# Peptides against a protein of PDB entry 7AL2, part 42

Target 1, 85 residues: chain A of PDB entry 7AL2
Amino acid sequence: YEIMLIRPKTIDDINYVVDQVLEESNPVILDLSFLEKESPANFKLAGEKIKQMRSNYGAEALLLSRCNDKNLIIIAPKGVSLVRK

## One batch from the design tools (peptide; made by RFdiffusion4, then SolubleMPNN)

Design b2_p17_4_s1 (from b2_p17_4, 5 letters changed)
Fold by OpenDDE base, seed 5:
Structure b2_p17_4_s1 (fold): chain B 85 residues (1-85), chain A 17 residues (1-17)
Amino acid sequence: as target 1 above (85 residues)
Amino acid sequence: LEELKKFAEEIGAEVVK
């Protein structure tokens, strides 16, 4: 598989993340800082999509880092384990 | 840490730290 990196700015970007995780079975490292700052609605939507992927498809999502300019989350499809050493 | 957990919960993620 591949690991995708993206900083979503639009609904299309959010749907791209969903597609990568559910259809392509690729982990995604995404930076939600743009949505958090620029679109409360789309930020909420992104969170809802992540929760849905976890609840319905067994995806896992971890917050990697949060600071002024970054909001990094990794989402892994079922079958890819996220392990902290 | 609680603030971080609240934020993580909002976006549907768990905290690694």
Scores: peptide ipSAE 0.620, ipTM 0.915, DockQ to the pose 0.911
Fold by OpenDDE base, seed 4:
Structure b2_p17_4_s1 (fold): chain B 85 residues (1-85), chain A 17 residues (1-17)
Amino acid sequence: as target 1 above (85 residues)
Amino acid sequence: LEELKKFAEEIGAEVVK
């Protein structure tokens, strides 16, 4: 698998994340800072998609860091385990 | 930490820290 890195700015970007996780089985490191600042609606949508992937497809999502200019989350598909040492 | 957890819940993620 590949690890994708993206800072979504549009709905297309959000759907790209979903496709990477569910169809390609690739983990995604996601920066949601743009959506949080620029589009409350799309920020909410992104959260809904993440929740759906967790609830319905066994994806795992961890908040790595939140600061003034970055909100980093890793989303892993069911086949990839996120383990903290 | 509470604010961080609140944000994480909003996004649908768990907090690593």
Scores: peptide ipSAE 0.622, ipTM 0.915, DockQ to the pose 0.897
Fold by OpenDDE base, seed 3:
Structure b2_p17_4_s1 (fold): chain B 85 residues (1-85), chain A 17 residues (1-17)
Amino acid sequence: as target 1 above (85 residues)
Amino acid sequence: LEELKKFAEEIGAEVVK
């Protein structure tokens, strides 16, 4: 598999993340800082999609870092385990 | 840490640290 890196800015980007996790089985490292600042609606949508992937498909999502200009989250599909050492 | 956990819950993620 591949690890995808993206800072979503549009609904198309959000749907791309969903497709990568559920259809391609690729982990995605997200920076949600743009949506958080520029589109409350799409930021909420992104969160809803993440929750759906976790509850319905067994995805795992971890908040890696939060600061003024970055909001980093990794989403892993079922079968790719995120392990903290 | 509490604020971070609340934010993570909003996004549907768990806190790593």
Scores: peptide ipSAE 0.621, ipTM 0.915, DockQ to the pose 0.904
Fold by OpenDDE base, seed 2:
Parts: sequence; C-alpha cells; structure tokens
Structure b2_p17_4_s1 (fold): chain B 85 residues (1-85), chain A 17 residues (1-17)
Amino acid sequence: as target 1 above (85 residues)
Amino acid sequence: LEELKKFAEEIGAEVVK
C-alpha cells in the first residue's frame, strides 16, 4: 500500500480521502488546518466522514499534532494497524 | 490535554498519549 498526504481544501479533497481509505486501502495523513480556518461546514463534514469510516468500516484515526498552522491526523484502513513504539 | 481531546473527539480521532 501507499501512504497518502493531503491538506484538504474542498469537498472533492474530502471525498478523495474517503476513496483512498475505503477503495484503495491506503492510509492517509491529513492536515485539516485549512478547513478548520476557512470552512466550518466542510471541517464538520470531514469529521463526519472520519467517524463514519471508523464506525462502519473499521478504520482507525489518530491525532498526531495540533498547532496554529497544522492539524495532523492519520486515518488507517481496517487492514493496516497503527502501532506505537 | 483536555482541549486536545475535545478537538480529537470533534474530528473523530483518538489522541496519541
């Protein structure tokens, strides 16, 4: 598999993340700082999609870091385990 | 940490501690 990196800015980007996790079975590292600042509605949508992937498809989602300019989250599909050393 | 957990819950993620 591949690990995708993206800073979503549009609904299309959010759907791209969903497709990567569910259809391609690729982990995705997201920076949600743009959506949080520029589109509260799409930020909420992103959260809903992440929750749905966890609830319905067994994805795992971990917050890696949060600061002024970065909001880093990793989403892993069911078949990929996130392990802390 | 509590604010971090609140944000994580909002976006549907867990906090790495």
Scores: peptide ipSAE 0.622, ipTM 0.916, DockQ to the pose 0.921; fails the geometry check

Design b2_p17_4_s2 (from b2_p17_4, 6 letters changed)
Fold by OpenDDE base, seed 2:
Structure b2_p17_4_s2 (fold): chain B 85 residues (1-85), chain A 17 residues (1-17)
Amino acid sequence: as target 1 above (85 residues)
Amino acid sequence: MEELEKYAEEIGAEVLK
């Protein structure tokens, strides 16, 4: 698999994340800082999509870091385990 | 840390502790 890196700015970007996780089975590391600052509605939508992927498809989601510049989350599809050493 | 947890819950993620 590939690990996708993205800083979503649009709904299309959010849907791209969903497609990568559910259809391509690729983990995604995403920075939500743009949406949080520029589009509260799309930020909320992103959260809803992440919750849905966890609840309905067995994805894992882990917050890696949060600051003003970068709010980093990794989403792993079912079958790719996030392992803490 | 509390703010981090609030953010994580809002976005649907767990916190790396």
Scores: peptide ipSAE 0.601, ipTM 0.910, DockQ to the pose 0.931
Fold by OpenDDE base, seed 4:
Structure b2_p17_4_s2 (fold): chain B 85 residues (1-85), chain A 17 residues (1-17)
Amino acid sequence: as target 1 above (85 residues)
Amino acid sequence: MEELEKYAEEIGAEVLK
């Protein structure tokens, strides 16, 4: 698999993340700082999509870091385990 | 609730401790 890196800015970007996780089975590292700052509606949508992927498809999501400039989350598809050491 | 945990809950992610 590949690890995708993206800072979503649009709904198309959010859907790209969903496609990568569910269709391509690729983990995605997201920076949600743009959406949180510029579009509360799309930020909420992104959260709903993450929750849906976890609830319905067995994805995992882990908040890596949150600061003023970057809000980093990794989403892993069911076939890729996120293991804490 | 701490800010980091609130954000994680809102976005649907677990927190890396």
Scores: peptide ipSAE 0.600, ipTM 0.911, DockQ to the pose 0.834
Fold by OpenDDE base, seed 3:
Structure b2_p17_4_s2 (fold): chain B 85 residues (1-85), chain A 17 residues (1-17)
Amino acid sequence: as target 1 above (85 residues)
Amino acid sequence: MEELEKYAEEIGAEVLK
């Protein structure tokens, strides 16, 4: 698998994340800072999609770091475990 | 820490501790 890195800015970007996790089984590291600042609606949509992937498809989602200009989350598809040491 | 947990809940993620 590949690890995808993206700072989503559009709905297309959000859908790309969903496709990467569910269809390609690739982990995705997201920076949600743009959506949080520039599009409350798309930020909410992103959160809904993350929750759906966790609830319905066994994905994991972990908040790595949050600051004013960088909100990092990793989403792992089922089969790729996020392990805490 | 509480703010971080609230944000994580909003976006549907667990918190890295």
Scores: peptide ipSAE 0.597, ipTM 0.910, DockQ to the pose 0.942
Fold by OpenDDE base, seed 5:
Structure b2_p17_4_s2 (fold): chain B 85 residues (1-85), chain A 17 residues (1-17)
Amino acid sequence: as target 1 above (85 residues)
Amino acid sequence: MEELEKYAEEIGAEVLK
Protein backbone atom coordinates (compact mmCIF):
# COMPACT_ATOMS: atom_id res chain seq x y z
CA TYR B 1 0.00 0.00 0.00
CA GLU B 2 0.87 3.67 -0.22
CA ILE B 3 0.56 6.35 2.42
CA MET B 4 -1.33 9.29 1.01
CA LEU B 5 -0.76 12.82 2.25
CA ILE B 6 -3.36 15.48 1.64
CA ARG B 7 -4.58 18.81 2.93
CA PRO B 8 -8.19 18.65 1.75
CA LYS B 9 -9.71 21.80 0.35
CA THR B 10 -12.82 20.58 -1.47
CA ILE B 11 -15.51 17.96 -1.32
CA ASP B 12 -13.66 16.16 -4.08
CA ASP B 13 -10.64 15.97 -1.81
CA ILE B 14 -12.76 14.53 0.98
CA ASN B 15 -14.16 11.92 -1.35
CA TYR B 16 -10.64 11.18 -2.53
CA VAL B 17 -9.69 10.37 1.04
CA VAL B 18 -12.65 8.04 1.35
CA ASP B 19 -11.72 6.29 -1.87
CA GLN B 20 -8.11 5.90 -0.80
CA VAL B 21 -9.07 4.32 2.49
CA LEU B 22 -11.97 2.15 1.39
CA GLU B 23 -11.21 1.30 -2.22
CA GLU B 24 -7.43 1.44 -2.37
CA SER B 25 -6.75 0.36 1.21
CA ASN B 26 -4.20 3.13 1.61
CA PRO B 27 -3.58 4.96 4.87
CA VAL B 28 -4.09 8.69 4.61
CA ILE B 29 -2.43 11.43 6.61
CA LEU B 30 -4.67 14.47 6.51
CA ASP B 31 -4.17 18.08 7.42
CA LEU B 32 -7.63 19.40 8.15
CA SER B 33 -6.52 22.94 8.91
CA PHE B 34 -7.77 24.36 5.63
CA LEU B 35 -11.27 22.98 5.99
CA GLU B 36 -11.47 23.98 9.63
CA LYS B 37 -10.63 27.57 8.78
CA GLU B 38 -12.19 28.03 5.38
CA SER B 39 -15.13 25.65 5.16
CA PRO B 40 -16.93 24.71 8.36
CA ALA B 41 -19.50 22.76 6.37
CA ASN B 42 -16.89 20.65 4.64
CA PHE B 43 -14.98 20.24 7.87
CA LYS B 44 -18.10 18.77 9.40
CA LEU B 45 -18.53 16.57 6.36
CA ALA B 46 -14.98 15.31 6.69
CA GLY B 47 -15.64 14.34 10.28
CA GLU B 48 -18.80 12.53 9.31
CA LYS B 49 -16.93 10.59 6.66
CA ILE B 50 -14.21 9.63 9.12
CA LYS B 51 -16.78 8.44 11.62
CA GLN B 52 -18.53 6.45 8.92
CA MET B 53 -15.32 4.78 7.84
CA ARG B 54 -14.61 3.79 11.41
CA SER B 55 -18.11 2.61 12.19
CA ASN B 56 -18.92 0.80 8.99
CA TYR B 57 -15.59 -0.32 7.57
CA GLY B 58 -13.29 -0.83 10.53
CA ALA B 59 -10.97 2.04 9.74
CA GLU B 60 -8.86 3.58 12.48
CA ALA B 61 -8.40 7.30 12.90
CA LEU B 62 -5.79 8.91 15.11
CA LEU B 63 -5.28 12.58 15.82
CA LEU B 64 -1.56 13.18 15.61
CA SER B 65 -1.27 16.88 16.27
CA ARG B 66 -3.38 20.00 16.34
CA CYS B 67 -2.31 23.59 16.02
CA ASN B 68 -3.54 26.61 14.11
CA ASP B 69 -1.92 25.63 10.84
CA LYS B 70 -1.64 21.85 11.14
CA ASN B 71 -4.43 19.55 12.22
CA LEU B 72 -3.00 16.16 11.43
CA ILE B 73 -4.96 12.93 11.43
CA ILE B 74 -4.01 9.51 10.15
CA ILE B 75 -6.73 7.23 8.84
CA ALA B 76 -5.84 3.59 8.40
CA PRO B 77 -7.96 1.14 6.47
CA LYS B 78 -8.99 -2.16 7.93
CA GLY B 79 -6.02 -4.46 7.69
CA VAL B 80 -3.44 -1.77 8.41
CA SER B 81 -2.91 -1.47 12.12
CA LEU B 82 -1.88 1.66 13.92
CA VAL B 83 0.36 0.42 16.70
CA ARG B 84 1.31 2.43 19.75
CA LYS B 85 4.65 1.70 21.39
CA MET A 1 -5.30 18.24 25.95
CA GLU A 2 -8.91 18.95 26.77
CA GLU A 3 -9.39 20.90 23.58
CA LEU A 4 -7.50 18.24 21.71
CA GLU A 5 -9.90 15.59 22.89
CA LYS A 6 -12.85 17.73 21.95
CA TYR A 7 -11.42 18.17 18.49
CA ALA A 8 -10.77 14.45 18.22
CA GLU A 9 -14.33 13.68 19.18
CA GLU A 10 -15.63 16.15 16.65
CA ILE A 11 -13.57 14.75 13.82
CA GLY A 12 -14.06 11.14 14.86
CA ALA A 13 -10.50 10.29 15.81
CA GLU A 14 -8.66 8.96 18.81
CA VAL A 15 -5.98 11.04 20.45
CA LEU A 16 -2.35 10.05 20.31
CA LYS A 17 -1.22 10.05 23.92
Scores: peptide ipSAE 0.600, ipTM 0.910, DockQ to the pose 0.936

Design b2_p17_4_s3 (from b2_p17_4 with E6K H7Y I11V D14E)
Fold by OpenDDE base, seed 3:
Structure b2_p17_4_s3 (fold): chain B 85 residues (1-85), chain A 17 residues (1-17)
Amino acid sequence: as target 1 above (85 residues)
Amino acid sequence: LEELKKYAEEVGAEVLE
């Protein structure tokens, strides 16, 4: 698999994340800072999509870091485990 | 930590502790 890196800016970007996790089985590291600042609606949508992937498809999601300029989250598809040491 | 957990819930993620 590949690890995808993206800072979503549009709905197309959000759907790309969903496709990568569910269809391609690729982990995604995403920065939600743009959506949080520029589009509250799309920021909420992104969160809803992440929750759906977790509840319905067994994905994992971990908040790596949050600050004014970066809100980093990793989403792992079922079969790729996020392990804490 | 509480504020971070509240934010994490909004984005559907767990917190790295």
Scores: peptide ipSAE 0.674, ipTM 0.928, DockQ to the pose 0.951
Fold by OpenDDE base, seed 4:
Structure b2_p17_4_s3 (fold): chain B 85 residues (1-85), chain A 17 residues (1-17)
Amino acid sequence: as target 1 above (85 residues)
Amino acid sequence: LEELKKYAEEVGAEVLE
């Protein structure tokens, strides 16, 4: 698999993330800082999509870091485990 | 930590502790 890196700015970007996780089975490292600042609606949508992937498709999501200009989250599809050391 | 957890909940993610 591949690990995708993206700082989504549009709904298309959000849907791209969903496609990568659910259809391509690729983990995605997201930076949600743009959406949080520029589009509260799309930021909320992104969160809802992540919750849905966890609840309905067995994905895992972990907040890696949060700061003023970078809010990093990793989403792993079912089959790729996030293991804490 | 609570503030971080609030944010994590918003984005549907767990917190790395």
Scores: peptide ipSAE 0.677, ipTM 0.929, DockQ to the pose 0.953
Fold by OpenDDE base, seed 5:
Structure b2_p17_4_s3 (fold): chain B 85 residues (1-85), chain A 17 residues (1-17)
Amino acid sequence: as target 1 above (85 residues)
Amino acid sequence: LEELKKYAEEVGAEVLE
């Protein structure tokens, strides 16, 4: 698999993330800082999509870091484990 | 940490701690 890196700015970007996780089985490292600042509605949507992927498809999601301009989250599809050491 | 967890809940993620 590949690890996708994206800072979503649009709904298309959000749907791209969903597609990568569910259809391509690729982990995605997200920076949600743009949406949080520029589109609260799409930020909420992104969160809902992540919750849905976890709830319905067995994805994992981990908040890596949060600051004003870098809100990093990794989403792993089912079958790719995020392991803490 | 609590504030971080609140944010994590919004985005549907666990916190790395």
Scores: peptide ipSAE 0.676, ipTM 0.929, DockQ to the pose 0.928
Fold by OpenDDE base, seed 2:
Structure b2_p17_4_s3 (fold): chain B 85 residues (1-85), chain A 17 residues (1-17)
Amino acid sequence: as target 1 above (85 residues)
Amino acid sequence: LEELKKYAEEVGAEVLE
C-alpha cells in the first residue's frame, strides 16, 4: 500500500481521503489546519467522515500533533494496524 | 491533554499518549 499525504482545502479533498481509505486501502496522513481556519463547516464534515469510517468500516484514526499551523491525523484502513511500541 | 482530547473528539481521532 501507499501512504497518502494531504492538507484538505475542499469537499473534493475530503472525499479523496475517504476514497483512499475505503476504496484504495491506503493510510492517509492529513493536516486539517486549513479547514479548521477557513471553513468550520467543512472541518466538521471532515470529522464526521472520519467518525463514519471508524464506525462503519473499522478504520483507525490517531491524532499525531496539533498546533496552529499543523493538525496532523493518520487514518488507517481496517487492514492496516496502528501499533504503539 | 484535555484540550487535546476535545480536539481529537471533534475530528474523530484518538490521542497519542
Scores: peptide ipSAE 0.676, ipTM 0.929, DockQ to the pose 0.960

Design b2_p17_4_s4 (from b2_p17_4, 7 letters changed)
Fold by OpenDDE base, seed 5:
Order: structure tokens, then C-alpha cells, then sequence
Structure b2_p17_4_s4 (fold): chain B 85 residues (1-85), chain A 17 residues (1-17)
């Protein structure tokens, strides 16, 4: 698999994340800082999608870091284990 | 940390501690 990196800015970007996780089985590292600041509605949508992927598809989502301009989340599809050493 | 957890809950993620 591949690890995708994206700072989503549009709904298309959000859907891209969903496709990568569910269809391609690729982990995605997200920076949600743009949506949080510029589009509260799409930020909410992103959160809903993440919750859905976790609840319905066994994805895992971890908050890696949050600061003013970098809100990093990793979403791993089912079958990809996120392990802390 | 508390705000971090609130953000995590909002976005549907777990916090790495």
C-alpha cells in the first residue's frame, strides 16, 4: 500500500481521502488545519466521514499533532495496524 | 491536552498519548 499525504481544501479532497482508505486500502495522513479555519462545514463533514470509516469499516484514526496551522490525523484502513513503540 | 481530546472527539480520532 501507499501512504497518502493531503491537506484537504475541498469536498473533492475529502472524498479522495475516503476513496483512498476504503477503496485503495491506503493510510492517509491528513492536515485538517485548512478546513478547520476556512470551512467549518467541510471540517464537520470530514469528521463525519472519519467517524463513519471507523464505525462501519474498521478504520483507525489517530490524532498525531495539533497546532495553529498543522492538525495532523492518520487514518488507517482495516488491516493496517498502527503500532506505538 | 483537554482541548486536544475535544478536537480528537470532534474529528473522530483518538489521541496519541
Amino acid sequence: as target 1 above (85 residues)
Amino acid sequence: MEELEKYAEEIGAEVVK
Scores: peptide ipSAE 0.583, ipTM 0.905, DockQ to the pose 0.901; fails the geometry check
Fold by OpenDDE base, seed 4:
Structure b2_p17_4_s4 (fold): chain B 85 residues (1-85), chain A 17 residues (1-17)
Amino acid sequence: as target 1 above (85 residues)
Amino acid sequence: MEELEKYAEEIGAEVVK
């Protein structure tokens, strides 16, 4: 698998993340800082999609870091385990 | 921590502790 890195800015970017996780089975590291600041609606949508992937498809999602300019989350598809050392 | 947890809850992720 591949690990995708993206700072989504549009709904298309959000859907790209969903496709990577659910269709391609690739983990995605997201920076949600743009959506949080620039589009509350799309930020909420992103959260809903993450929740859906966890609830319905067995994905995992971990908040890695939140700071002024970066809000980093990793989403792993079912079959790729996130393990903390 | 509260802010971080609120954000995690909002975005549907777990906090790495």
Scores: peptide ipSAE 0.585, ipTM 0.906, DockQ to the pose 0.900
Fold by OpenDDE base, seed 2:
Structure b2_p17_4_s4 (fold): chain B 85 residues (1-85), chain A 17 residues (1-17)
Amino acid sequence: as target 1 above (85 residues)
Amino acid sequence: MEELEKYAEEIGAEVVK
């Protein structure tokens, strides 16, 4: 698999994340800082999509770091385990 | 840390502790 890196700015970007996780089975590391600052509605939508992927498809989502300009989350599909050493 | 947890909950993620 591949690990995708993205800083979503649009609904299309959010849907791209969903497709990568659910259809391509690729983990995604995403920075949500743009949406949080520029589009509260799309930021909320992103959260809803992440919650749906976790609840309905067994995805895992971990917050890696949060600061003013970097809000990093990794989302892994069910078949990819996130392991902390 | 509390703010981090609030953000994580809002976005549907777990905090790495």
Scores: peptide ipSAE 0.583, ipTM 0.906, DockQ to the pose 0.908; fails the geometry check
Fold by OpenDDE base, seed 3:
Structure b2_p17_4_s4 (fold): chain B 85 residues (1-85), chain A 17 residues (1-17)
Amino acid sequence: as target 1 above (85 residues)
Amino acid sequence: MEELEKYAEEIGAEVVK
């Protein structure tokens, strides 16, 4: 698999994340800082999609870091475990 | 830490402790 890195800015970007996790089984590292600042609606949509992937498909999502300029989340598909050492 | 947990809940993620 590949690890995708993206700072989504559009709905297409959000759908790309969903496709990568559910269809391609690729982990995605997200920076949600743009959506949080520029589009509350799309930020909410992103959160809903993450929750759906977790509840319905066994994905895992971890908040890695949050600051004014960068909000990092990793989403892993079922079968790729995120392990803290 | 509380703010971080609230944000994580909003976005549907767990907090890395």
Scores: peptide ipSAE 0.582, ipTM 0.905, DockQ to the pose 0.912

Design b2_p17_5_s1 (from b2_p17_5, 9 letters changed)
Fold by OpenDDE base, seed 5:
Structure b2_p17_5_s1 (fold): chain B 85 residues (1-85), chain A 17 residues (1-17)
Amino acid sequence: as target 1 above (85 residues)
Amino acid sequence: SKAQEETDKYLDEVVNL
């Protein structure tokens, strides 16, 4: 598989993430800092999509970093284990 | 784990904004 990196800015970007995880079975590292600052609605949408993938498809998510510049979370398809040491 | 708890808390914050 491939690991995708994206800082989503639009709904299209959010849907790209969903496609990568569910259709392509690729983990995605997301920087949600843009959405948090610029679009509360799409920020919420991104969070909802992540929760949906976890609840309905067995995806896993792990917060990597939370700061002013980077708001990083990895979302991985079922079968990819996410572990922080 | 602590990391997963932090992740869950973060996602709760995101969707409750």
Scores: peptide ipSAE 0.735, ipTM 0.941, DockQ to the pose 0.844
Fold by OpenDDE base, seed 1:
Structure b2_p17_5_s1 (fold): chain B 85 residues (1-85), chain A 17 residues (1-17)
Amino acid sequence: as target 1 above (85 residues)
Amino acid sequence: SKAQEETDKYLDEVVNL
């Protein structure tokens, strides 16, 4: 698989993330900082999509960094283990 | 784990904004 890195800015970007995880089985490192600052609605949507992937498809998520400049979270398909020690 | 708890907390905050 490939590991994708993206800073979503639009709904299309959010859907791209979903496609990468669920259809392509690729882990995605997400920077949600743009959405948080520029679109509260799409920021919430992104969070909902992550939760849905976890709940319905066995995806795993792990927060990498939370700061003003970057809100990094990795979302991985079922079967890819995410561990931070 | 602590890391997963932090992740869960973050996601809850995001969707509850």
Scores: peptide ipSAE 0.736, ipTM 0.941, DockQ to the pose 0.858
Fold by OpenDDE base, seed 4:
Structure b2_p17_5_s1 (fold): chain B 85 residues (1-85), chain A 17 residues (1-17)
Amino acid sequence: as target 1 above (85 residues)
Amino acid sequence: SKAQEETDKYLDEVVNL
């Protein structure tokens, strides 16, 4: 599989993330800092999509870094284990 | 794990804004 990196700016970008995880079975590292600052509605939507993928499809998520400049989270499809040591 | 707790807390904050 591939590991995708994206800083979503639009709903299309959010849907791209969902497609990568659920259809392509690729982990995605997301920077949500743009949405948090520029679109609270789409920021919330992104969070909801991540929670839905976890709850309904067995995806895993792991917060990588949270700061003023970057909100990094990895979301991985079922079968890819995410572990922080 | 603590890492997952932090992740869960973050996601809860995101969807509750």
Scores: peptide ipSAE 0.734, ipTM 0.941, DockQ to the pose 0.874
Fold by OpenDDE base, seed 3:
Structure b2_p17_5_s1 (fold): chain B 85 residues (1-85), chain A 17 residues (1-17)
Amino acid sequence: as target 1 above (85 residues)
Amino acid sequence: SKAQEETDKYLDEVVNL
């Protein structure tokens, strides 16, 4: 599999993330800082999609870092475990 | 784990905005 890195800016980007995790079985590292600042609605949508993937498809998510300019979270498809040592 | 609890808290904040 591939590990995708993306800083979503549009709904199309959010849907791309969903497709990568659920259809392509690729982990995705997300920077949500743009959406948080520029589109509260799409920021919320991104969070909802992550929770849905966790609840309905067994995806895992792990917060990597949080600051004013970067909100990094990795989401992985079922079968790829995320562990912080 | 602590890291997963922080992740859950963050996601809850995001969807409750």
Scores: peptide ipSAE 0.734, ipTM 0.941, DockQ to the pose 0.887

Design b2_p17_5_s2 (from b2_p17_5, 9 letters changed)
Fold by OpenDDE base, seed 1:
Structure b2_p17_5_s2 (fold): chain B 85 residues (1-85), chain A 17 residues (1-17)
Amino acid sequence: as target 1 above (85 residues)
Amino acid sequence: SALEEETQKFLDEVVNL
């Protein structure tokens, strides 16, 4: 698999994340800081999509870093486990 | 782990995921 990195800015980007996780089975490292600051509606949408992927498709999501200009999250598809050492 | 649990709780509360 591939690990996709994206800072989503649009609904299309959000849907891209969903496609990568569910269709391509690729983990996605995403920075939600743009959406959080620039589009609360799309930020909420992104969150809802992530929750849906977790609840319905066995995806995992983990916060990697949160600071003033970064909201870094990894989303792993069902077949990829997130493990802390 | 406890750290992961705390992180996920933070994610739920702050990021709302």
Scores: peptide ipSAE 0.050, ipTM 0.628, DockQ to the pose 0.377
Fold by OpenDDE base, seed 2:
Structure b2_p17_5_s2 (fold): chain B 85 residues (1-85), chain A 17 residues (1-17)
Amino acid sequence: as target 1 above (85 residues)
Amino acid sequence: SALEEETQKFLDEVVNL
């Protein structure tokens, strides 16, 4: 698999993340800081999609970093385990 | 695991999921 990196800015970007996780079975490292600052509505939508992927499709999500400029999360599809050592 | 659960709760809090 590939690991995708994206800082979503639009609904299309959010849908891209969903497609990568569910259809391509690729982990995604995403930065939600743009949506959090610029579009509360799309930030909420992104969160809902992540929750749906976790609840309905067995995806895992893990916080990597949170600061003023970044909100980094990794989302792994079912079958790709996130292991912390 | 307990660690995974706590991490998930923290993630939900931080990103407001």
Scores: peptide ipSAE 0.041, ipTM 0.601, DockQ to the pose 0.322
Fold by OpenDDE base, seed 5:
Structure b2_p17_5_s2 (fold): chain B 85 residues (1-85), chain A 17 residues (1-17)
Amino acid sequence: as target 1 above (85 residues)
Amino acid sequence: SALEEETQKFLDEVVNL
C-alpha cells in the first residue's frame, strides 16, 4: 500500500480521504488545521467521516501532532494496525 | 464556543485510536 498525505480544504478533499482509506486501503496522514480554522461545517464533516470509517469499517485514527497551526492525524484502513508506545 | 467543544471531542476520540 501507499501512505497518502493531504491537508484537506474542501468537501472533495474529505471524500478523497474516504476513498483512499476505504477503496484503496491506503493509510492517510492528514492535517485538519485548514478546515478547523476556515470551515467549522467541513471540519465537523471530516470528523463525522472519520468516526464512520472507524465505527463501520474498522479503520483506526491516531493523533500525531497538535498545535496552533497543525492538526496531524493518521487514519489506517482495516488490516493496518496503529500502535502508540 | 461550539467549535472549541467539537474540537475537544474530536481530539479525545482520535487519541484513543
Scores: peptide ipSAE 0.105, ipTM 0.706, DockQ to the pose 0.092
Fold by OpenDDE base, seed 3:
Structure b2_p17_5_s2 (fold): chain B 85 residues (1-85), chain A 17 residues (1-17)
Amino acid sequence: as target 1 above (85 residues)
Amino acid sequence: SALEEETQKFLDEVVNL
């Protein structure tokens, strides 16, 4: 698999994340800071999609870092385990 | 774990926007 890195800015970017996790089984490192500041509606949409992937498809999500200009989360598909040592 | 709980709280916040 590949690890995808993206700072989504559009709905197409959000859909890309969903496709990567569910269809390609690739982990995705997301920076949600752009959506949080520029599009509350798409920020909410991104959160809903992450929740759906966790609840319905066995994805895992882990908060990496949150500050004024950064909101990093990793989403792993089922079969890729996130482990903290 | 504590980290999982932190993540869930963050995600709940996002969904509630």
Scores: peptide ipSAE 0.040, ipTM 0.624, DockQ to the pose 0.867

Design b2_p17_5_s3 (from b2_p17_5, 9 letters changed)
Fold by OpenDDE base, seed 4:
Structure b2_p17_5_s3 (fold): chain B 85 residues (1-85), chain A 17 residues (1-17)
Amino acid sequence: as target 1 above (85 residues)
Amino acid sequence: SSLQEETDKYLDEVVNL
């Protein structure tokens, strides 16, 4: 698999993340800082999509970093294990 | 784990804005 890195700016970007996780089985590292600042509605949507992938498809998510400039979270499809050491 | 709890709290904050 591939690890995708993206800073979503649009709904199309959010849907791209969903496709990568569910259809391509690729982990995605997201920077949600743009949506948080520029589109509260799409920021909420992104969060809902992540929760849906966790609840319905066995995806896992881990917060990597939260600060003013970057809001990083990794979402991994079922079958890719996220382990903190 | 503490990191998973932090992640869960963050996601809750995001969807409850």
Scores: peptide ipSAE 0.673, ipTM 0.923, DockQ to the pose 0.926
Fold by OpenDDE base, seed 3:
Structure b2_p17_5_s3 (fold): chain B 85 residues (1-85), chain A 17 residues (1-17)
Amino acid sequence: as target 1 above (85 residues)
Amino acid sequence: SSLQEETDKYLDEVVNL
């Protein structure tokens, strides 16, 4: 698999993340800072999609860092476990 | 874990905005 890195700016970007996790089985590292600042609606949508993938498809999500300019979260498809040592 | 709980809180915060 590949690890995708993206800072979503549009709904198309959000859908791309969903496709990568569910269809391609690729982990995605997301920076949600743009959506948080520029589009509250799409920021909320991104969060909803992450929760849906966790609840319905066995994806895992882990917050990596949070600050004013970066909100980093990794989402991994079922079969790729996230482990902190 | 504490990190997972922090993640859950963050996601809840995001979707409740």
Scores: peptide ipSAE 0.672, ipTM 0.923, DockQ to the pose 0.930
Fold by OpenDDE base, seed 2:
Order: sequence, then C-alpha cells, then structure tokens
Structure b2_p17_5_s3 (fold): chain B 85 residues (1-85), chain A 17 residues (1-17)
Amino acid sequence: as target 1 above (85 residues)
Amino acid sequence: SSLQEETDKYLDEVVNL
C-alpha cells in the first residue's frame, strides 16, 4: 500500500480521502488545519467521515499533532495496524 | 491508550462544532 498525505481544502478532497482509505486501502495522513480555519462546515464533515470509517469499516485513526499550523491525524484502513513504540 | 483517548476526544470536538 501507499501512504497518502493531504491537506484537504474542499469537499472533493474529503471524498478523495474516503476513496483512498476504503477503495484503495491506503493509509492517509491528514492535515485538517485549512478546513478548521477556513470552513467550519467542511471541517465538521471531515470529522464525521473519519468517524464513519472507524465505525462502519474498521478504520483506525490516531492524532499525530495538533497546533495552529498543522492538525495531523493518520487514518488507516482495516488490516493496517497503527503501532506506537 | 492515552493517545487513542486524545484522538477520540479530538474527533468528538470536531464533529460537535
């Protein structure tokens, strides 16, 4: 698999993340800082999609960093384990 | 884990805006 990195800015970007996780089975490292600052509605939508993938498809999510410049979260498809050493 | 708890809390904050 590939690890995708994206800072989503639009609904299309959010849907791209969903496709990468569910259809391509690729982990995605998300930076949600743009949506948080520029579009509260799409920021909320992104969060809802992440929770849906966790609840309905067995995806895992892990917060990597939260600050003004970067809000990083990795989401992994079912079968890809996230392990912290 | 504490990291997973932080993740869950963050996601809850995001969707409750």
Scores: peptide ipSAE 0.674, ipTM 0.923, DockQ to the pose 0.928
Fold by OpenDDE base, seed 1:
Order: structure tokens, then sequence, then C-alpha cells
Structure b2_p17_5_s3 (fold): chain B 85 residues (1-85), chain A 17 residues (1-17)
């Protein structure tokens, strides 16, 4: 698999993340800082999509960093384990 | 884990904004 890195800015970007995780089985490191600042609606949507992937498809998510300019979360498809040492 | 709890809290905050 590939690890994708993206800072979503649009609904298309959010859907791209979903496709990468669910269709391509690729982990995605997301920076949600743009959406948080520029689009509360799409920020919420991104969060909902992450929750849906966790609840319905066995994806895992872990917060990597929460800063003003970096709002990083990794979402991994089922079968890819996220482990913190 | 603590990190998972932090993640869950964050996601709850995001969708409840």
Amino acid sequence: as target 1 above (85 residues)
Amino acid sequence: SSLQEETDKYLDEVVNL
C-alpha cells in the first residue's frame, strides 16, 4: 500500500480521502487545518467521514498533532495496524 | 489508550462543532 498525505480543501478532497482508505486500502495522513479555518461545514463533514470509516469499515484513526497550522490525523484501513510505542 | 482517547475526543469535537 501507499501512505497518502493530504491537506483537504474541498469536498472533492474529502471524498478522495474516503476513496483512498476504502477503495485503495491506503492509509492517509490528513491535515485538517485548512478546513477548520476556512470551512466549518466541510470540517465537520471530514470528521463525520472519519467516524463513518471507523464505525462501518473497521478503519482506525489516531491524532498525530494538534497545532494552529497542523491538525494531523492518520486514518488507516482495516488490516493496517496503527501502533504507538 | 490515552492517545486513542485523545483521538476520540478530538473527533467528537470536530463533528459537534
Scores: peptide ipSAE 0.674, ipTM 0.923, DockQ to the pose 0.918

